# Peptides against a protein of PDB entry 5EIB, part 41

Target 1, 366 residues: chain A of PDB entry 5EIB
Amino acid sequence: VDLEPGTMDSVRSGPFGQIFRPDNFVFGQSGAGNNWAKGHYTEGAELVDSVLDVVRKESESCDCLQGFQLTHSLGGGTGSGMGTLLISKIREEYPDRIMNTFSVMPSPKVSDTVVEPYNATLSVHQLVENTDETYCIDNEALYDICFRTLKLTTPTYGDLNHLVSATMSGVTTCLRFPGQLNADLRKLAVNMVPFPRLHFFMPGFAPLTSRGSQQYRALTVPELTQQMFDSKNMMAACDPRHGRYLTVAAIFRGRMSMKEVDEQMLNVQNKNSSYFVEWIPNNVKTAVCDIPPRGLKMSATFIGNSTAIQELFKRISEQFTAMFRRKAFLHWYTGEGMDEMEFTEAESNMNDLVSEYQQYQDATAD
Target 2, 366 residues: chain A of PDB entry 5EIB as posed
Amino acid sequence: VDLEPGTMDSVRSGPFGQIFRPDNFVFGQSGAGNNWAKGHYTEGAELVDSVLDVVRKESESCDCLQGFQLTHSLGGGTGSGMGTLLISKIREEYPDRIMNTFSVMPSPKVSDTVVEPYNATLSVHQLVENTDETYSIDNEALYDICFRTLKLTTPTYGDLNHLVSATMSGVTTCLRFPGQLNADLRKLAVNMVPFPRLHFFMPGFAPLTSRGSQQYRALTVPELTQQMFDSKNMMAACDPRHGRYLTVAAIFRGRMSMKEVDEQMLNVQNKNSSYFVEWIPNNVKTAVCDIPPRGLKMSATFIGNSTAIQELFKRISEQFTAMFRRKAFLHWYTGEGMDEMEFTEAESNMNDLVSEYQQYQDATAD

## One batch from the design tools (peptide; made by RFdiffusion4, then SolubleMPNN)

Design b1_p10_7_s4 (from b1_p10_7, 6 letters changed)
Fold by OpenDDE base, seed 3:
Structure b1_p10_7_s4 (fold): chain B 366 residues (1-366), chain A 10 residues (1-10)
Amino acid sequence: as target 1 above (366 residues)
Amino acid sequence: MPYRKPGERP
């Protein structure tokens, strides 16, 4: 789905374009112009019914519909505005299905689009209410990984999207291969989301290796375990050491000893015990899939529900507040039928979410 | 203006 036709042509002409049904390509002509309101109330609202018809058709063809997975950006107008409209409409029609998102957070290090904080804040407001699971994929963290860890001097969207694809492949491993922990979206939610609003995850991937170091790197379970818990491997720009893990899932892929995995996972928990809440028992889950990712002997994917995710929301909120106090660019949104109150409500709900994360960070076992 | 993705050469 896109409000621009050129994206669909790129997907269709791509190496996997033939796996999608032609009728499942739904697209507009005008785009959203990086405006959430165009995505949500005008251009996106004109297209949403055509998307819902496809969603219904595909849902009816499912033997066992678990839920929906949306991949979108929160800085743009289509992914943010139309994406959140689509989430709300799907949630209304399928209230008993899991809504999962891969939400790309904007960063001024990656994009010069001035209105991204508005689009992100308005999107987060919708995601808090209408999603069950949200993987926070922060363009700032992706850029920093590419630059610092991968030693890419000029990271491209291709480099960032490679990290996104590796992460998406990692977190969906249990859904795609039988006999794993979190084998369905609902089981993942039950294990990862202790409180309904606190469903924002910090993903991480290992191995992350620069091209120059690949030949010298021995992929081992200890190394994967150490790297996936390293703050530098988090695909959200938050330091886990500034918060506490509510829940963690680790997904190992490749031929490895389950005993060694269990030993290393116990060791990393014990070493980092101060960074876990003590009042959620058995809050770390581990899965092992014998099938490695393409091009690797083994990998580990990290999913963290951490109170440190508030750093991401604070960053967005600070940028939002700086513009909104001046009413900068607001007329582009109000001209599409938005009220200024929708901005204030979205800001408030995101600040409430930050306060909720802080409350659970400060909570002790009684 | 068409959204030029950073790194798309014109």
Scores: peptide ipSAE 0.005, ipTM 0.442, DockQ to the pose 0.024
Fold by OpenDDE base, seed 4:
Structure b1_p10_7_s4 (fold): chain B 366 residues (1-366), chain A 10 residues (1-10)
Amino acid sequence: as target 1 above (366 residues)
Amino acid sequence: MPYRKPGERP
């Protein structure tokens, strides 16, 4: 789905364009112009019913519908505005189904789109209420990984999207291969989401290796485990050491010893015990899939529900507040029928979410 | 340098 035809043509002409049904390409003509309001109330609202018709058709073809997976950006107008509209409409129609998102967080390091903090804040407000599981894929973290870890002097959207693709492949491993932990979206939610609003995940991937170092790096379970828990491997720009893990899932892929995985996972938990809440027993889950990702002998994918995710929301909130206090660019949103109150409500709800994460960070076992 | 999307107006 897109509000621009050119994106759909790029997908259709791409190396995997033929895996999608032609009738499942739903697109507009005008785009959202990086405006959440155009995505949510105007251009997106005109297209949403056509998307819902496709969603219904595909849902009816499922023997067992678990839920929905949305991939979208929160900085743009289409992914943010129309994406959250779709989430709302799907949630209304399928309230008992899991809503899972891969939400790409904007960063000034990656995009010069001035209104991204508005689009992101308005989107997060919707995601708090209408999703069950949200993977926070932060363009700031992706950029920093590309630059610092991968040694790319000038990262590209292609380089960032490679990390996104690796992450998405990793976190969906248990859904795609039988006999794994979190084999369905609901089991993932039960294991990862202790409180309904606290469903924002910090994903991570290992190995992350620069092209120049690939030949010298041995892929081992200890190394994967260490990298997976390293803040530099987090695809959300948060330091887990500034918060506490509520829950963690680790997904190992490739031929490895389960015993070695369990030993390394225990060691990393013990070493980092101060960064876990003590009041959630057995809050680390591990899966091992014998099937490695393409081009690797082994990998590990991390899913963390950490109170440190508040650093990401604080960053967006600070950027939002800096613009909103001056009413900068608001006329582009109000001209599409939005009220200034929607901005204030979205800011408030995101700040409440930050406060909730902080409360659970500071909570002790009595 | 921040990435420009192809076709983003400067």
Scores: peptide ipSAE 0.007, ipTM 0.455, DockQ to the pose 0.027; fails the geometry check
Fold by OpenDDE base, seed 1:
Structure b1_p10_7_s4 (fold): chain B 366 residues (1-366), chain A 10 residues (1-10)
Amino acid sequence: as target 1 above (366 residues)
Amino acid sequence: MPYRKPGERP
């Protein structure tokens, strides 16, 4: 789905364009112009029914529909505005199904789109209410991984998207291969989301190794485990050491010792015990899939529900507030039928979310 | 607003 035809043509002409049904390419002509309101109320609203018809048709063809996965950006107009409209409409029609998102958070270091704080804040407001699971992927964190860890002098969107694809492949491993922990979206939510609103995850992937170092680095379970819990490997731009893990899932892939995995996972929890809440028993879940990802002997994917994710939301809120105090660019949104109240409500709900994370960070077992 | 094409530098 896109409000621009050019993106769809790029997907169709790509090496995997043939895996999608032609009838499942739903697209507009005008785009959203990086405006959430165009995505949500005008251009996106004109296209949404055509998307829902495809969603219904594909859902009816499922033997057992678990839920939906949306991949979108929160800085743009289509991914943010139309993406959240689709989430709302799908939630209305399928209230008993899991809504999962891979949400790309905007960063001013990566994008020059000045209105991204508005689009992100308006999107987060919708995601808080209408999703069950949201993987927070920050382009800044991805860029930093590419530059610092992968030693890419000039990271590209291709390099960033490679990290995203590896992560998406990792977190969906249990859904794609039977007999694993979190084998369905609902079971993942039950294990990862202790409080309904606190469903924003910090993803991570290991191994992250520069091409020049790949030949010299042995892939071991201890190294994978250590790398997954390293703040530099988080795909969300927050430091887990500034918060507490409510829940963690680790998905190992490849031929490895379950015993060694369990030992290393216990060791990393014990070593980082101050960064876990003590009042959620058995809050770390581990899965091992014997099938490695293509091109790797082994990998590990990290999913963290951490109160440190509030750093991401605070950053967006600060940028939002700086613009909103001056009503900068607001007429582009109100001209598409939005009220200024929707901005205030979205800001309030995101600040409430931050306060909730802080409350649970400060909570003791007493 | 500048539309960044797929494959452009961040």
Scores: peptide ipSAE 0.008, ipTM 0.465, DockQ to the pose 0.026
Fold by OpenDDE base, seed 2:
Structure b1_p10_7_s4 (fold): chain B 366 residues (1-366), chain A 10 residues (1-10)
Amino acid sequence: as target 1 above (366 residues)
Amino acid sequence: MPYRKPGERP
């Protein structure tokens, strides 16, 4: 789905364009112009019914529909505005199904789009209310990984999207291969989301290795475990040491010893015990899949529900507040029929979410 | 304003 035809042509002409049904390409002509309001109330609203017809058709063809997975950006107009409209409409029609998102957070290091803080804040407001599971994929963190860890001098969208693809492949491993822990979206939600609003995850991937060092790195279970818990390998720009883990899932892939995985996972929890809440027993889950990812002998994928994710929302909130106090660019949104109150409500709800994470960070067992 | 995606050739 896109509001621009050129995006669909790029997907269709790409190496995987033929895996999608031609009828499942739904697109507009005008684009959203980086405006959430165009995505949500005008251009996106004109297209949404055509998307819902396709969603219904594909849902009816499912033997066992678990839920939906949306991949979108929060900085743009289409992914943010139309993406959140689609989430709302799908939630209305399928209230008993899991809504899962891969939400790409904007960063000034990656995009010069000045209105991204508005689009992100308006989107986060919708995600708080209408999603069950949201993987926070932060362009800030992706850029920093590419530059610092992968030693890429000029990170490209191709480099960032490679990390996104590896992460998405990792977190969906248990859904794609039989006999795993968290084998369905609902089981994942039950294990990862202790409180309904606190459903934002920091993903991480190991190994992250520069091209020049790949030949010298042994891939071992201890190294994967250590890298997976390193803040530098998180796909969200927050430091887990500034918060507490509510829940964690670790997904190992490749031929390895289950015993060695369990020993290393116990060791890393014990070493980092101060960074876990004490009032959620058995809050770390581990899965092992014998099938490695393409091009690797083994990997580990991390899913963290941490109160440190508030750092990401605070960054967006600070940028939003700086613009909104001056009503900068607001006329582009109000001209599409939005009220200033929608901005204030979205800001308030995101600040409430930050306060909730802080409350649970400071909570004791007594 | 043209979305200059990083990595789009000028």
Scores: peptide ipSAE 0.007, ipTM 0.477, DockQ to the pose 0.025; fails the geometry check

Design b1_p10_8_s1 (from b1_p10_8, 4 letters changed)
Fold by OpenDDE base, seed 4:
Structure b1_p10_8_s1 (fold): chain B 366 residues (1-366), chain A 10 residues (1-10)
Amino acid sequence: as target 1 above (366 residues)
Amino acid sequence: SFSKAVIKVK
């Protein structure tokens, strides 16, 4: 789905364009112009029914519908505005199904789009209410990984999207291959989401290695375990050491010793015990899949539900507030029929989410 | 092939 035809043509002509049904390409002509309100109330609203018709058709063809997975950007107008409209409409029609998102958070390091904090804040407001699981894929963190870890002097969208694709493939491993842990979206939610609003995940992937260091790096279970718990490997721009893990899932891929995985996972928990909540027992889950990612002998994917994710939301909120207090660019949104009150509500709900994360960070077992 | 997490800058 897109509000621009050119992106759809790129997907269709791409190496994997043939895996998608032609009738499942739904697109507009005008785009959203990086405006959430165009995506949500105008251009996106004109297209949403055609998307819902496809969603219904595909849902009816499923033997057992678990839920939905949306991949979208929160900085643009289409992914943010139309994406959240679509989530809302699907939630209304399928209230008992899991809504899972891969939500790409904007960063000034990656994009010069001035209104991204508005689009992101308005989107987060919708995601808090209408999703069950949200992977926070933060362009700030992706840029920093590309620059610092991968030694890319000028990270591109192609570079960032490579991290996104690795992460998406990692977190979906248990859905695509036989396994015990998180074998469906609902089991993932039960294991990862202790409180309904606290469903925002910090993903991570290992190994992350620069081209120059690739030949010297051993792919071992200890190295994967150490790297996936490193703050520098988090694909959300927050430091887990500034918060507490509510829940963690680790997904190992490749031929490795289960015993070694369990030993390393226990060691990393014990070493980092101060960064876990004490009142959620057995809050770290581990899966191993014998099938490695293509081109790797082994990998690990990290999913963290941490109160440190409030740092990401605080960053967006600060950027939002800096513009909104001056009413900068608001006429582009109000001109599409949006009320200024919706900005205030979205800001308030995101600040409430931050406060809720802080409350559970400070909570003891007593 | 998940390329080795060497993001190739094009």
Scores: peptide ipSAE 0.007, ipTM 0.406, DockQ to the pose 0.016; fails the geometry check
Fold by OpenDDE base, seed 3:
Structure b1_p10_8_s1 (fold): chain B 366 residues (1-366), chain A 10 residues (1-10)
Amino acid sequence: as target 1 above (366 residues)
Amino acid sequence: SFSKAVIKVK
């Protein structure tokens, strides 16, 4: 789905374009112009019914529909505005199904779009209410991984999207292969989301290795475990050392000893015990899949529900507030039929989310 | 292709 035709043509002409039904390509002509309100109330609203017709058709063809997965950007107008409209409409029609998102967070270091703080804040407001699970993928963190860890001097969108793809493949491993842990979207939510609003995850993927070092790196369970818990390996721009993990899932892939995995996972928890809440028993879950990812002997994917994710929301809120106090660019949103009150409501809900994360960060076992 | 565009960091 897109408000621009060129994206659909790129997918269709791509190496995997043939895996999608031609009738499932729904697209507009005008785009959203990086405006959430244009995505949500005008251009997106004109297209949403055509998307819902496809969603219904695909849902009816499922033997067992678990839920939905959306991949979108929160900085743009289409992914943010139309994406959240679509989430809302799907949630209304399928209230008993899981809504999962891969949400790309904007960063002023990576993008020139001035209104990204508005689009992100308005999107987060919708995601808090209408998603069950949201993987926070921060463009700043992805860039830093590419530059610092992968030693890419000039990271491209292709390099960032490769990290996103590896992460998406990792977190969906348990859904695609036989296993006990997180075998469906609902089981993932039960294991990862202790409180309904606190469903924002920091993902990570290991191994991440620079091209120059690949030939010298042994892939071992200890090295994967160490890297996936490293703050520099988080694909959300927050430091897990500034908060506490509510829940963690680790998904290992490849031929390895389950005993060695369990030992290393216990060791990393014990070394980092101060960064876990003590009042959630068995809050670290581990899965092993014998099938490695393409081109690797083994990998580990990290999913963290941490109170440190509030740093991401605080960053967006600070940028939002700086613009909103001046009423900068608001006429572009109100001109699409949006009320100024929706900005204040979205800001308030995001600040409440930050306060909720802080409350559980400061909570102790009685 | 947008997928190969260099990201300009500010």
Scores: peptide ipSAE 0.017, ipTM 0.424, DockQ to the pose 0.020
Fold by OpenDDE base, seed 5:
Structure b1_p10_8_s1 (fold): chain B 366 residues (1-366), chain A 10 residues (1-10)
Amino acid sequence: as target 1 above (366 residues)
Amino acid sequence: SFSKAVIKVK
């Protein structure tokens, strides 16, 4: 789905364009112009029914519908505005199904789009209420990984999207292959989300290796485990050491010893015990899939529900507040039928979420 | 990848 035809043409002409049904390409002509309100109330609202018709048709064709997975950007008007409209409409029609998102967080290091803090804040407000689980994929973290870890001097959207695709493949491993851990979207939510509003995840992927170092790197379970828990490997721009893990899932892929995985996972928990809440027992889950990713012997994917995610929301909130106090570009949103109150409500709800994460960070087992 | 465009970094 896109409000611009050119994106759909690029997907359709791509090496995997034929995996999608032609009728499942729903697109507009005008785009959202990086405006959440155009995505949510005008241009996106004109297209949403056509998307819902496709969603219904595909849902009816499922033997067992678990839920939905949306991939979108929170900086752009289509992904943010129309994406959250679509989430809301799907939630209304399928209230008993899991809503999962891969939400790409904007960064001023990656994009010059001035209104991204508005689009992100308005989107987070919708995601808090209408999703069951959200993978926070931060363009700042992706850029930093590309530059610092992968040694890419000039990261491209292609490089960032490669990290996103690897992570998406990793976190969906348990859904796509037979296994015991997180075998369905609902089990993932039960294992990862102890409190309904606290459903924002820090994803990570290992191995991350620069092209120059690939030939010298051994792929071992200890190295995967160490890299997976490294703050520099987090695809959300927050430091887990500044918070506490509520829950963790680790998904290993490839032929490895389950015993070695369990030993390394225990060792990393013991070394990092101060960064876990003590009052959630058995809050680390581990899975091993014997099928490696294409082109790798082994990998590990990390899913963390950490109170450190508040750093990401604080960053967005600070940027939002600095613009909103000046009423900068506000007329672009109000001109599409939004009330200024919707901005205040979205800011408030995101600040409440930050406060909730802080409360659980500071909570002790009494 | 959907895009290979160079990211403008500030």
Scores: peptide ipSAE 0.011, ipTM 0.412, DockQ to the pose 0.020
Fold by OpenDDE base, seed 1:
Formats: structure tokens, C-alpha cells, sequence
Structure b1_p10_8_s1 (fold): chain B 366 residues (1-366), chain A 10 residues (1-10)
């Protein structure tokens, strides 16, 4: 789905364009112009029924529909505005199904789009209410990984999107291979989401290695485990050491010793015990899949529900507040039928979410 | 032209 035909043509002409049915390409002509309101109330609202017809058709063809997975950006108008409209409409029609998202957070290091803080804040407000699970993929963290860890002097969108694709492949491993931990979206939610609003995850992928160092690095279970829990390896721009893990899932892939995995996972929990809440028993889950990702002997994927993710929301909130105090660019949103009150409600709900994370960070066992 | 640098995670 897109409000611009050029993006869909790029997917269709790509190496995997043939895996999608032609009738499942739904697109507009005008685009959203990086405006959430165009995505949500005007251009996106004209297209949403055509998307819902495809969603219904594909849902009816499923033997066992678990839920939905949306991949979108929060900085742009289509992914943010139309993406959140689709989430709302799908939630209304399928209230008993899991809504999962891969939500790409904007960063001024990656994009010069001035209104991204508005689009992100308005989107987070919708995600808090209408999703069950959200993977926070932060363009700032992806840029920093590309630059610092991968030693790329000028990270590209192709470089960032590769990290996204590796991470998405990792977190969906248990859904694609039977007999694993979190084998369905509902079991993942039950294990990862202790409180309904606190469903925002920091993903991570290992190994991440620069091209110059790849040939000299042995892939071992200890190294994968250490890299997954390193703050520099998080796909969200927050430091886990500034918060506490509510829940963690680790997914190992490749031929390895289950005993060695369990020993290393126990060791890393014990070393980092101060960064876990003590009042959620057995809050770290581990899975091992014998099938490695393409091109690697082994990998590990991290899913963290941490109170440190509030740093990401605080960054967006600070950028939002700086613009909104001056009513900068608001006429572009109000001109599409939005009320200024929707901005205030979205800001308030995001600040409430930050306060909820802080409350559970400061909570001790009685 | 944004160079589609495919990060081959090898």
C-alpha cells in the first residue's frame, strides 16, 4: 500500500515483486506530502476502503488468522497517517486478532523532513491505543550502528533497510518455524506485554560486524549473547542501562548447543541483574531454531520490553513541543480537517506513556 | 541517486 505509485513500481520491479498478488497492490496518485493529516483524513481516507477489501479477501483465505503485521514509517505522511488509519479500521473489524507493527521512528540524522515530530507523535498516540505489539525501529539507532559498528562512512537508506530486514527476519523466526517459543502472535504478547499500554519493543540483531572484520571474527554463542545485550546493538536509540527490562526474548538461529545457550543466557542475566525488574519471575525467554539465516552460520535476535524506551519518546516529545509552542506548520494539518486539540491529546498520551514507564522503572519488590 | 548499498551481513 502507498499513496504514491512510484514506490509500488519499485517493489513490483524488485527481486521479490512476484511474491505479491497484482490485486494486492493498492496505491494512490497524489501522495501524502509528508503530512499525517493527508494520510489519515483526506488522501488516505479515499484509499482505505480499497485496502480493507484486500485485507478481508486475504483474511478469508487464511485457515487460521492470528492477526496482522504492519510495516510503516512514523516520519512520513503515508506510513504514519494512512498506516494508523488502517490499524484503527482493522482493529474495529477484527477486535479479537493481534495487531503487530514494525514502526520506523524518525531521526534528524537521517531525514530533513521538518514535520516528522508531528507525524511521529500523532502516530504514537494511535499505536498506544490500537496495537498489541510494536517493534520500535529507530532510524537514529540504525544510523549509529551503520556508522560506529559497521564502519560505514556515509550510511544509506539501503544500509538502514538491511538492518531492518535482518531484524524483521529474526523476530519472526518463531512464527515461521513450528515448535518454537512464541510460536504465535498471541503467545508473544502474553510473554512480552505485562501491561497493555507498555507494548513497545526494542529489537536487536547479532552478529553485526564491519566488512573489514568479518573474516577474522569467529561466531560463538558467548559473542552473540554479549552483542545482543550491548547498548550499542539496540535498534532503538535508548540505553537499557538507564532503565529496567520488564521482559526479554532471545531467538538463536543455527546449529548450537542448547546447554551453552542456556548457560550464556543465565550468565548475562546474572551480570545485568540490576537492569531487570525483580517482580516479574522468569521474564527472559529463549528459543533456538536449527535453521540459520541466509549467509550466516548462526545469529541471535533480541526483543526487549524496557522502561529505557522512554528516552526515544522523550526525544520525539521534545522536538514536538519545540515546534508546537510556536504553532509551526500547523496550517498544513488544520487545512486537511484536523483540530489543534488532536495534537494536544497526542502529546498528552505520549507523556502519560513516558510516566507509566518511569513508574514501573522505579517500582521495587515489596 | 541514493546508492542502494546492500549491506550483505555475511
Amino acid sequence: as target 1 above (366 residues)
Amino acid sequence: SFSKAVIKVK
Scores: peptide ipSAE 0.000, ipTM 0.374, DockQ to the pose 0.016

